Peptides against a protein of PDB entry 1LOE. Designs and how they scored, part 43

Target 1, 181 residues: chain A of PDB entry 1LOE
Amino acid sequence: TETTSFSITKFGPDQQNLIFQGDGYTTKERLTLTKAVRNTVGRALYSSPIHIWDSKTGNVANFVTSFTFVIDAPNSYNVADGFTFFIAPVDTKPQTGGGYLGVFNSKDYDKTSQTVAVEFDTFYNTAWDPSNGDRHIGIDVNSIKSINTKSWKLQNGKEANVVIAFNAATNVLTVSLTYPN
Target 2, 181 residues: chain A of PDB entry 1LOE as posed
Amino acid sequence: TETTSFSITKFGPDQQNLIFQGDGYTTKERLTLTKAVRNTVGRALYSSPIHIWDSKTGNVANFVTSFTFVIDAPNSYNVADGFTFFIAPVDTKPQTGGGYLGVFNSKDYDKTSQTVAVEFDTFYNTAWDPSNGDRHIGIDVNSIKSINTKSWALQNGKEANVVIAFNAATNVLTVSLTYPN

## One batch from the design tools (peptide; made by RFdiffusion4, then SolubleMPNN)

Design b2_p29_5_s4 (from b2_p29_5, 12 letters changed)
Fold by OpenDDE base, seed 4:
Structure b2_p29_5_s4 (fold): chain B 181 residues (1-181), chain A 29 residues (1-29)
Amino acid sequence: as target 1 above (181 residues)
Amino acid sequence: DITYNLSTTINNIKDLLPDYVRLGFSATR
């Protein structure tokens, strides 16, 4: 089938009220970001802004966020475009769908995007994705073309625990995805 | 457990992001 769903089954301790955009919706147990149809963009924002850096002092903050997601892909070789965590301006709105994951509009660096994303990309877009064609985790900065990627084997229907952290001292963004036994 | 780790340096974050941001999730098909 062509049906694929992306769901967040658990938010980290930083769970907040959500601002829904596009086709995102909640059930009792999960946040689902996609409809079972093509050409959809589903987004959800934590309602409370994060103070990433202080304009008065210039200090940059550390931050850590965590969540658990599930990808349900009845056909492992025919899945949707992908799931993305992102950091963006408070007034961010859905961007280009499909391979742009609703977060970006270009494979070229666009500083006006002001968006950093961690993609869990389930569809190979020849124009910008790693040439090996693997599903992958990617770190995206102002572009859908990742600045770094790692091949990732989707475990269909399994919960993936994700931790994303930024260390202000080192300026390193780290992503950890774990499928627990 | 199967764990995937990925990291990268984000330079000039103050030029990259506004001082206040929102975290979010997106999925497309």
Scores: peptide ipSAE 0.740, ipTM 0.968, DockQ to the pose 0.686; fails the geometry check
Fold by OpenDDE base, seed 2:
Structure b2_p29_5_s4 (fold): chain B 181 residues (1-181), chain A 29 residues (1-29)
Amino acid sequence: as target 1 above (181 residues)
Amino acid sequence: DITYNLSTTINNIKDLLPDYVRLGFSATR
């Protein structure tokens, strides 16, 4: 039976109020995004919007966020679809589940999505994932098909420290995932 | 430590995203 769970154990730098969507919920110890059942979508949004660019001045902002997540999978060879960090319109709602990670609806570029995501993809979807079949970190822009990926070895049950930053001067989004010794 | 780094250029973010966004997490199975 599938009992994989996706949890956020640390938020940074400040604990934020969360808007839960789908099957996401929280305890004192962690944010859990999925229940121990198949075909679920669990999401949680930071309640405070981010002002990433100013419509009056045209200025684009830098932003940095950090968090720690844990994937607990009973079988390392039968893991759920994946975990995703995303940037989306303030009124964003859960999207297609499964391999679309609850964030996208297409492998084709869809500008109306207005969504950028960092996926920690634990399931190989032949139609859009890197052909090597590796679990991977991906950066997704308006599509579940990543514009860039990096092979990633999941450490089951271990905390992964993540830092995601956008540099407005260079327009570069950076992702760093660390498994501490 | 084992560290993975990944970067990409997000061209024309003002046309890509609205001026206000929310950050979030999602997981599926």
Scores: peptide ipSAE 0.731, ipTM 0.967, DockQ to the pose 0.681
Fold by OpenDDE base, seed 3:
Structure b2_p29_5_s4 (fold): chain B 181 residues (1-181), chain A 29 residues (1-29)
Amino acid sequence: as target 1 above (181 residues)
Amino acid sequence: DITYNLSTTINNIKDLLPDYVRLGFSATR
């Protein structure tokens, strides 16, 4: 049975600050995004909105976020689509296309999506994923077709520590994934 | 430790995202 779960800073039963969507739910120790059922979409939003740029001054903010996720995929050839971090409008809703990671609704660029995502993609979609077929980390801007990717070897059942940062001075989004020893 | 790093430039964030956003997590099966 394949499942995806993660932890986040300040996440706990006594201080929940998440909005659950789809089949996402929480236990005492983990947020679980998928069930053992196909065609499942599970999401969770950090409830507090983030002010990423100032509409009065035009200034853009830096931000850094960190989290830990686990993918349990006992069958290396029968895995789900993966795990995705995203930045989206406050009223964002889950999307139903499995290949679109629950975040996008088309393979085409759609500026109205207003969504940036970091995918940890465990399923190869011939139409848009890197042609080498590798599992990969991807950065997605308004499209499931990543603007940049890096081959990634999933460590099944192991905790991955992720840091995602945006530098407003350089407009660079940086992703770091570490499997600790 | 095994570490993967990936960086990219996101141009014109002000035209891309609204001024207020939410961070989220998603998974599909």
Scores: peptide ipSAE 0.690, ipTM 0.960, DockQ to the pose 0.685
Fold by OpenDDE base, seed 5:
Structure b2_p29_5_s4 (fold): chain B 181 residues (1-181), chain A 29 residues (1-29)
Amino acid sequence: as target 1 above (181 residues)
Amino acid sequence: DITYNLSTTINNIKDLLPDYVRLGFSATR
């Protein structure tokens, strides 16, 4: 069809079982997060919780995750809202769709969200996105309004290799997206 | 290869996230 789709073709080396939410599903070992229907939210969670800090010692853990995704957007003027990786409470459920990417509910900071996300935003929302209107990678903390962004040229139909890491010593979250030759 | 790098400081992660979290993916249209 001529509809935009988001899929994950590769997970990290320690791939886990998935919990599907909304319209997320797998087909032939490919995770597809969107149906060919407008106004959909598709999510998938790694089933195993991650212990990111120790409540007894106060120590914070390093973590690294990687995945490969593909965006198929045959119509550049009729594009879906976007794709995002997120870190959230273990009982997280789909949130507001559309420009909120199924992960957030507000452009205002909401500490109760307890969610950090890396967005690969394919649709310009004037209310919170960078004013240049570019498709972008963003880091979101408790809000759909990114605390940092980078303009990003979507390579339609190409696999993007992503590495996301948190360094507990520096408190820095890093995102690397690579389109291989 | 074409590579995009982005980073930011996440302060007070212990106050931001619960001690146990899940990683996930989401997409909307």
Scores: peptide ipSAE 0.738, ipTM 0.967, DockQ to the pose 0.677

Design b2_p29_7_s1 (from b2_p29_7, 9 letters changed)
Fold by OpenDDE base, seed 5:
Structure b2_p29_7_s1 (fold): chain B 181 residues (1-181), chain A 29 residues (1-29)
Amino acid sequence: as target 1 above (181 residues)
Amino acid sequence: DQTYNLSHTLSDEEIKSLPEYVRIGFSAS
């Protein structure tokens, strides 16, 4: 049985109002996306839209965001599918659950998805995940099949500090995850 | 500290596949 929970304990740089979707909710301590139950999707969006690019000028915006998350997986051999940061249309709604993380609907590139995500994948899906079976960080562009991945060792119950940045001058999206000593 | 870094260079097509205005968020399943 699935027994994994996903939470965000810190937001940055400024905490904004959140739009909750699916099973996502907040307490005084944290944002909880899912509880330890099967077949659930929990999401939360920052309420303020971001002007990421301009069709009239062609300009693309820089952005930096940071957050801290915790994964609680009592059984390391029976875990949920994963957690993800995503960029999507302002009216986005929960998508396919399970291995699609509530964000995508296809393993093939689909520009109509209009979604870029950073996944923290805790479950091996043989159809699209790296063949080594490692838990991993992935960058996903209009597909659950990551364009790039990095093997990642989950530290159960520990806070992971994440910084995600996009540099418009280089078009580089960067992800940094740190478990402090 | 244990740190993991990952990056990707988005193409113009990939960037412009997004709407001009987006929201960022979190999801789990």
Scores: peptide ipSAE 0.750, ipTM 0.969, DockQ to the pose 0.672
Fold by OpenDDE base, seed 4:
Structure b2_p29_7_s1 (fold): chain B 181 residues (1-181), chain A 29 residues (1-29)
Amino acid sequence: as target 1 above (181 residues)
Amino acid sequence: DQTYNLSHTLSDEEIKSLPEYVRIGFSAS
């Protein structure tokens, strides 16, 4: 049984129009991405495309985004698979659910995915997650198997402030998650 | 406060695997 909900309570400085996919919907003051049941995928995209790099010049753009999310997991030991921030083609559609978080289809590197994600993984998938079994933050590049992870203690029902930034000069993607107080 | 930081240096191949134009989104399952 899984009854975990994932919600975005605050977006970046400028709220953009959202493209809803799957079970994503707005309720009250939050965007909810799941109906807290298994085998569902909920997604929401900012409608405005981002020019992330230029093939003519080879230049890559800097970007920074922030958001606040809440995970409500009534059962701390039996939660849904997770929540993820992602960068994908403009026409991206929901991908495989469950442990693939609706974003990927393979644990093997697949450049055709054309997707980079930051996962906030609440479920241990033996096939690809860190062996310690911890909930974790992960950076995913064209694969659900994170290229780097950080153990993360979920604070159930609490707002987590996230900043994700990419520095084009260094090619460093940074993720910061803070639970205030 | 409890803060978690994670970083990774992306390769050129990884970056260029993205389309020139992308959308940012959120997903959950």
Scores: peptide ipSAE 0.752, ipTM 0.970, DockQ to the pose 0.677
Fold by OpenDDE base, seed 1:
Structure b2_p29_7_s1 (fold): chain B 181 residues (1-181), chain A 29 residues (1-29)
Amino acid sequence: as target 1 above (181 residues)
Amino acid sequence: DQTYNLSHTLSDEEIKSLPEYVRIGFSAS
């Protein structure tokens, strides 16, 4: 089809059974998040919860995860809004679609969202995206408006290897995306 | 290889705005 699709083709060692939401599904060892329609949300969650911090001790956990994704898009690359990795409450449900990527509901910081995301944004939303209009990687904290971004050149149909890590000693979240030769 | 790196230091408030237990996942729209 001539519509944008997002797929996870390889999961990291931390892969768990998946909880599918919206249009998300698996086939042939491939996680497909979108169907060939507009204004839909497809999500998949690892079933096992992660203990990310402890209120009794105040300790915060380190974590690292990796995955490989593929974006298949028409030449315009504007058919779909984007793809995200996210961390959210265990009972999280699909949120607002479109430019909110099914993860957020506002461009304003909202701590009640309790969601951190790494977006791979393929559509320019004037209201909150970087003014240069570039496709970008973004770190989102309780808002679809990224706290930091990196311009990113999408390679259509190519596998992108992603590593996302959080260092609890420094509170640094790192994202690395590589298109291998 | 073409590599893109992005990092950000989260505040304690931002980190602890998350629940103690979370799920991670993927979303697209």
Scores: peptide ipSAE 0.752, ipTM 0.970, DockQ to the pose 0.682
Fold by OpenDDE base, seed 3:
Structure b2_p29_7_s1 (fold): chain B 181 residues (1-181), chain A 29 residues (1-29)
Amino acid sequence: as target 1 above (181 residues)
Amino acid sequence: DQTYNLSHTLSDEEIKSLPEYVRIGFSAS
């Protein structure tokens, strides 16, 4: 077969209740976002809302989160769109447009989407992805077209440890992905 | 270990384009 599955085996710092959307589900401490079938979207949200900024004071919150994900792609050259971490409105819903990772719906900047994401993109979309065609990590702000990217080599079936942090004093979003030896 | 690092400075406009209250999550397709 030529399909891809996406799973999260660890997330933190603390395990939280999850809201499942699309094909997402959980079994034995494993969050499965998609099965190995084509044209599917799976999502899971932490149930507790985050107060990320305050319009009265202008204050912005710091945050640090970590998780471990696994991508299983039987054919490295015929893979699904990818996996993404995202920050969105509390009533966010899955998006079904191909190539948009279930999160966005346009390559154009659209502030009404109110979504920031970190993508782990496994499929090259010529319309918006970096021209080198590499699989990549990207930071997305209100658009599937990343504002910044880094080439990334997928290790099939291996756990990737991710840390994402936002520093409100500097407005710097940092992403670290590690494949342990 | 194989490590990849990426960072970006968000503008105030981009940050405040988010709602004051958000949810974080994961998605795949």
Scores: peptide ipSAE 0.743, ipTM 0.968, DockQ to the pose 0.672

Design b2_p29_7_s2 (from b2_p29_7, 9 letters changed)
Fold by OpenDDE base, seed 3:
Formats: sequence, structure tokens, C-alpha cells
Structure b2_p29_7_s2 (fold): chain B 181 residues (1-181), chain A 29 residues (1-29)
Amino acid sequence: as target 1 above (181 residues)
Amino acid sequence: DITYTLSHTLSKEEVFSLPEYVRLGFSAS
């Protein structure tokens, strides 16, 4: 087949209970978001809510999370949309619009989405992706159109170690992706 | 090792556009 699968093989810093949505499921070895079939969305949420900011005091929380993911794309030129980590309302639901990674529904900024995401985008959408056509890491704020991007070379079938950190003092979101030797 | 790093500073408006309580998650399509 010429479809793409997305899996998470490690969670950090601690293993947590998950809420599965769409086609997402888990085994002892890994979380599988999508199987090798077309036109599917798979999601998984950490069950415990995070108090990210306080409206009474204006305080904002720091957080650091890590995980290891694997993308299996038998055909590098016929791949699915991509994979994303996101921060969203506790009652967030899968979105089914093509190209929106199961998270967003518009290229226009929409604060009612209330979602921030880090995308690992494997498919070039001419309407909103960087014009160089590269696969890329992106930071998305209430829109599928990334506010910042970096070109990224996918290594099929290889584990990618990711660390995502948010510094509340500076409001800086940092993403690090490593393919170990 | 091959490492990619990306950083961005969110505005206060963007931070406060999130709910006070959120869930972290993964999605693929």
C-alpha cells in the first residue's frame, strides 16, 4: 500500500492515562494514531487537565513534555497530512477537514479555536504551507497556517525524540526533534 | 545525531486565548 501510519513509542516524563478519539488506539508497545489507510483521523489526549493559566492572578504555568514518534510512509511521495502535538480545551474533538491534521478547521486565525499546536507536516498544502514545499515543523496558534516553521527531513521508520517546553516567564515555546545516530 | 530546533514567542493575547484548563494531545491524519 501507499499510505502512512503514525505512532508514538515513548511518553515523557511519565506514562499517563489516555483518552482515545477517532482511529487512535494503544498496545503495550506503542500508541497508534492512524493505520495505513487513507482519509482517517486518530487522536489521543492525556486524561489529566493542565492548569495553564489563572484568570484571577494572570499567572501562567511552565511545562515540559517529551515523546518519541515514528512515521511509516512506504511511499515518500504519496503520504498523509502529518502528525501534531496540541494544547486544546478539555472537551476538544477531532476535526475532519482535509489538511488540518485533525485539529484545526481554517487557515484564518480564529481565537475561538483555543488551540496551540506543534505540527510535523508531511504534506505540502499550497494554500498555507511554506512556499519551498519542504516537510516542516511548525508552531500553530489558532490556525493551520503556522506562525513559525523550520524545514525538516523525515526519516521513514526511525524514532524521533521530541521535547516541547513552554517558559511562562518569557512566553517562549521551544521544540526540539532529534534523530539519534 | 540530527537535531532540529524551533522556538517562538507567544503574545499575551495568544496565551490567554487558551482556556485556563487544557488537555495535551496528539493527532494525525
Scores: peptide ipSAE 0.733, ipTM 0.965, DockQ to the pose 0.674
Fold by OpenDDE base, seed 5:
Structure b2_p29_7_s2 (fold): chain B 181 residues (1-181), chain A 29 residues (1-29)
Amino acid sequence: as target 1 above (181 residues)
Amino acid sequence: DITYTLSHTLSKEEVFSLPEYVRLGFSAS
């Protein structure tokens, strides 16, 4: 059974209005994406669109975002699939759940997805995850199969501070996750 | 502090595969 919950306790500067999808909701303390139940997807979008690139000029925009999340997994051997930050079309809707994290529908590259994601993957999916079986951070481009990954040790119930930045001059997407002392 | 850092250089094709306007979001399952 699935017993993991995912929450966001802090948002970036100038917290925006959120669009809730699936089972996602907000309390005074946090954004809760999922409860400890099976076969659920919870999502939340920042309401304000970002002009990430311009087809007329070819210009690409920089952006930086930060947030703090908490994963509560009472049973380390019986956990949900994971949590993800994503960049997607303004009218994006929940996609396939489970190992696809509610964001993707394929392990193969699919440009029609038009989605880039940073996953914090808590469950090993044999079909696409790194063979070492480690929980990991991944960068996903139009596919649930990460282009790049890094092993990550989940600190259960602890706040993780995340900064995600995109540098338009280099096209580098950078993820930083910190567990404070 | 324990810090994990990961980066990736998106190709031109990957960048322009995104819409001009996007939303940022969170998802879990």
Scores: peptide ipSAE 0.748, ipTM 0.967, DockQ to the pose 0.675
Fold by OpenDDE base, seed 1:
Structure b2_p29_7_s2 (fold): chain B 181 residues (1-181), chain A 29 residues (1-29)
Amino acid sequence: as target 1 above (181 residues)
Amino acid sequence: DITYTLSHTLSKEEVFSLPEYVRLGFSAS
């Protein structure tokens, strides 16, 4: 079937019980976010909330998370829109699908979204994606339009090891994606 | 190994636009 699937095959040490939303499900120790259909959203949340900042003290928390994902796509890599890691309100629900990746609803900055995402974007959306049309890694803050991107060459069917870290002292969010030999 | 790195400095406004308590998750479409 000419459909794209996104799977998390390995979770980091911080892996918790999962809350499934949309088409997301687990089987054989594998988190599958998409089914072989168009216009669907699959999500999974770690059940445990994270205290990311404190309004009383003004302190911001450091965090690091890791996971391994696999994209299985046809050669065109255009069947699905992409995969994201996100940080959102504890009661977050699936948002707009398609190019919004089930995480956002607008390309315009919307602070009420209260969502930060790291996207692994497999489909070029003319309205907001980098003009070079490359598949890319993006950092999204309250908008599907990334504040920063990096061209990324997808290796179909290969495990990608991802580390995402936030340094509270510098407010730097860092994404590292590695395809091991 | 082939490694891609991307970093960005968030503004205070962007950081504090998040709730104090959040959940981490994955999404695909």
Scores: peptide ipSAE 0.745, ipTM 0.967, DockQ to the pose 0.680
Fold by OpenDDE base, seed 4:
Structure b2_p29_7_s2 (fold): chain B 181 residues (1-181), chain A 29 residues (1-29)
Amino acid sequence: as target 1 above (181 residues)
Amino acid sequence: DITYTLSHTLSKEEVFSLPEYVRLGFSAS
């Protein structure tokens, strides 16, 4: 039994057309990515591709994106696996669900995934999550096993403002999550 | 406000493991 829902309530400054995948859908004033049922994956892609790097020049682009999400987890002991922002090939399709968040298929580094994700992980998967069992923010590169994590206290039902930035000069990916007030 | 910040320096290999053109998206399960 799962009743957790994940919603995007605000997108970046310029709302783009969305490509819905899996169980992603719009309801009311939010994008909902799950039907709050186990074994579901809900995804939504910004329709416009981003030229993130150029193989001819080797140049890498800076980017910044922001969004606001809400996690509604009425049952703290029976929550869904998590929510993630990802960067993936333009033709990306839903991947393995559950703890793989619909984005990855392995805990081992797999360059063929060609996917970088920022996870907001609400479920402890013993096989790859930090041993402290905390809900956490993670940076994932070609693997569901995060290369870096930070413990995060979910504020159930509250809007979290997220900014994700990549600095091409330093190759630093930064995630900021703020719960106002 | 409560703010959580997480930063990581990606390796060159990790950066270039991405395609030149990507889409951004959200996923949940």
Scores: peptide ipSAE 0.749, ipTM 0.968, DockQ to the pose 0.679

Design b2_p29_7_s3 (from b2_p29_7, 11 letters changed)
Fold by OpenDDE base, seed 2:
Structure b2_p29_7_s3 (fold): chain B 181 residues (1-181), chain A 29 residues (1-29)
Amino acid sequence: as target 1 above (181 residues)
Amino acid sequence: SQTYNLSHTLSKEEVFSLPEYVRIGFSAS
């Protein structure tokens, strides 16, 4: 089966109010984006907008965020499409599901998407994913087709600690994922 | 432990393709 649950057990740097979309919800223990069911999209947004750049001054902002996620796949060899961190317009709504992760609608660069994402892709989509078929971390800019990818071995049921940072001086987006054990 | 690192340098075009104000979040499917 292609059933997978995606949960966030910790997120920071501060606890934020969340806007839930699709099937996303929270308990005292965790944020759950999807349950172990097929064909679902679950999203959660930090309610506070980020001023990422200023058209008047030309300034670009730094930001750092961290979170811990867990993927629970009843069948680790046939999991759902994936999990993603994203940056999008404040009024963003769920986009195409499946391999588009609820964030994008095209494999072609589409500036109107106005979305940057870090994907933790658990399912190989032949149309756009790296040809080696590996599960991977990807950086997506206005497209589900990642600009850069890194092969990643999913540890089913284990907490992954993630830090994502954007350096305004260099325009570098960095992602670090650690399985501590 | 196992650590994975990935980075990308956004062009000005890519940065400014974002809205001035954004929200960050999580999505899964």
Scores: peptide ipSAE 0.743, ipTM 0.969, DockQ to the pose 0.680
Fold by OpenDDE base, seed 5:
Structure b2_p29_7_s3 (fold): chain B 181 residues (1-181), chain A 29 residues (1-29)
Amino acid sequence: as target 1 above (181 residues)
Amino acid sequence: SQTYNLSHTLSKEEVFSLPEYVRIGFSAS
């Protein structure tokens, strides 16, 4: 049985209105994305769209976002697939669950996905994950198969502070995850 | 404390594969 839970305790800026999808919901303390059951997807989107680039001018926008998440995994050897931050079309809906994290449908590059994600992957999928089997942070561009990864040690039940930034001048997407304690 | 950093330079094709307007969010499974 699946008992892993994924929560976001801080998100913003300004704690915008959220669009909930699948099993996602909020309490006064946190955004909860999943229930403790198999084959479920929970998502939440900031309601305000972001103008990420302009087809008339060719300009690309900078952005920075931060959030704090907690993963509660009662059994470190029997956990869910993972948690992800993503950028997608305004009308995006939940995609394939399990190892696809509710965000992608393919391990092959598919530009029609129109999705960029930062995954915090807690389960080893032989077909696409790094062969060392480590839990990892990954940057995913139109595919669940990460373009780049970083081994990451999950601190069960602890808050992880994340900053994700996109620099339009360099087209660099950066991710920083910190366990302060 | 423990910090993990990761980055990637998106290609022009990858950037423009996104819609002009996007939403950002969170997902888990």
Scores: peptide ipSAE 0.741, ipTM 0.968, DockQ to the pose 0.665
Fold by OpenDDE base, seed 1:
Structure b2_p29_7_s3 (fold): chain B 181 residues (1-181), chain A 29 residues (1-29)
Amino acid sequence: as target 1 above (181 residues)
Amino acid sequence: SQTYNLSHTLSKEEVFSLPEYVRIGFSAS
């Protein structure tokens, strides 16, 4: 099929039972987020909530997570919009699809979104993506318009190992993507 | 191998815009 698919092939040690939303499902130890159709959203959430900060103490939690994903795309690499890791309210539901990646609803900063995402963007949206048109990794805070981006050369069909960490002492969110082969 | 690194320092406002309890997950479209 000439459609892009996104799969998580390896979960980090923090893997929990999954809550599936939209087209997301598991089979053969793979999490598949998309089906071979346009205009769909597939999501999966770890079932266990994370206490990310405490209003009583003001403390913020450190976290680190890792996963391995594979993008299978036609040569154009722009059939689908992209794949995201996200942090959102416990009752989060699929949001706007397409270029909003099922995670956001606006390019304007909206604190009520209460969502932070790391996007692996495979489609250039003129309205908010970096003007160079490159596929990119982006950090998104309450908006699909990334606050920071890194040009990224997709290796079609290859496993990408990702580590995402948040340092509460510095408030630094870090993303590392490695193609080992 | 090829490695890509990206980082950003979130403001306090951005951090505390999140709920105290969150879920993490994956999404694609």
Scores: peptide ipSAE 0.740, ipTM 0.968, DockQ to the pose 0.676
Fold by OpenDDE base, seed 3:
Structure b2_p29_7_s3 (fold): chain B 181 residues (1-181), chain A 29 residues (1-29)
Amino acid sequence: as target 1 above (181 residues)
Amino acid sequence: SQTYNLSHTLSKEEVFSLPEYVRIGFSAS
């Protein structure tokens, strides 16, 4: 079956207020985005908006964020679409198109989506994913088709520690994923 | 342990395609 659960067991800053969308919910122990069921989308947003750039001055903000996620799939070779971290308009809504991770709606570049994402893609979509078929980390700019990717081996049920940083001086977005054990 | 690193330089157009105020979050499907 193509059932997969996605959870975040740690995120920063601590005690952040969240806006839940779709099937997303939280307990004391973890943020659960989806249960192991088919055709579901779950999202959670930090409630506080971030002033990421200023149109008057042209200044751009730096940021660093970290979180720990777990993917639980009954069958590691028959899994759901994937998990993603994203930056989007304050009124962003879940997207329901298959393969778009609940965030995008096109493989074509569309600046009107106003969304940048880091995907942890567990399902191979032949129309836009890297041709090697590997599960991968991707950086997505206004499109589900990643502008850059790195092959990634999913460790089912294991915690992955992630750090995502944006350097405003260089406009470099960096992603680090570590399985500590 | 196993570590994966990925980076990319965004163009000014790509950065400024975002709203001035954004929310960050998580999504899964």
Scores: peptide ipSAE 0.729, ipTM 0.966, DockQ to the pose 0.668

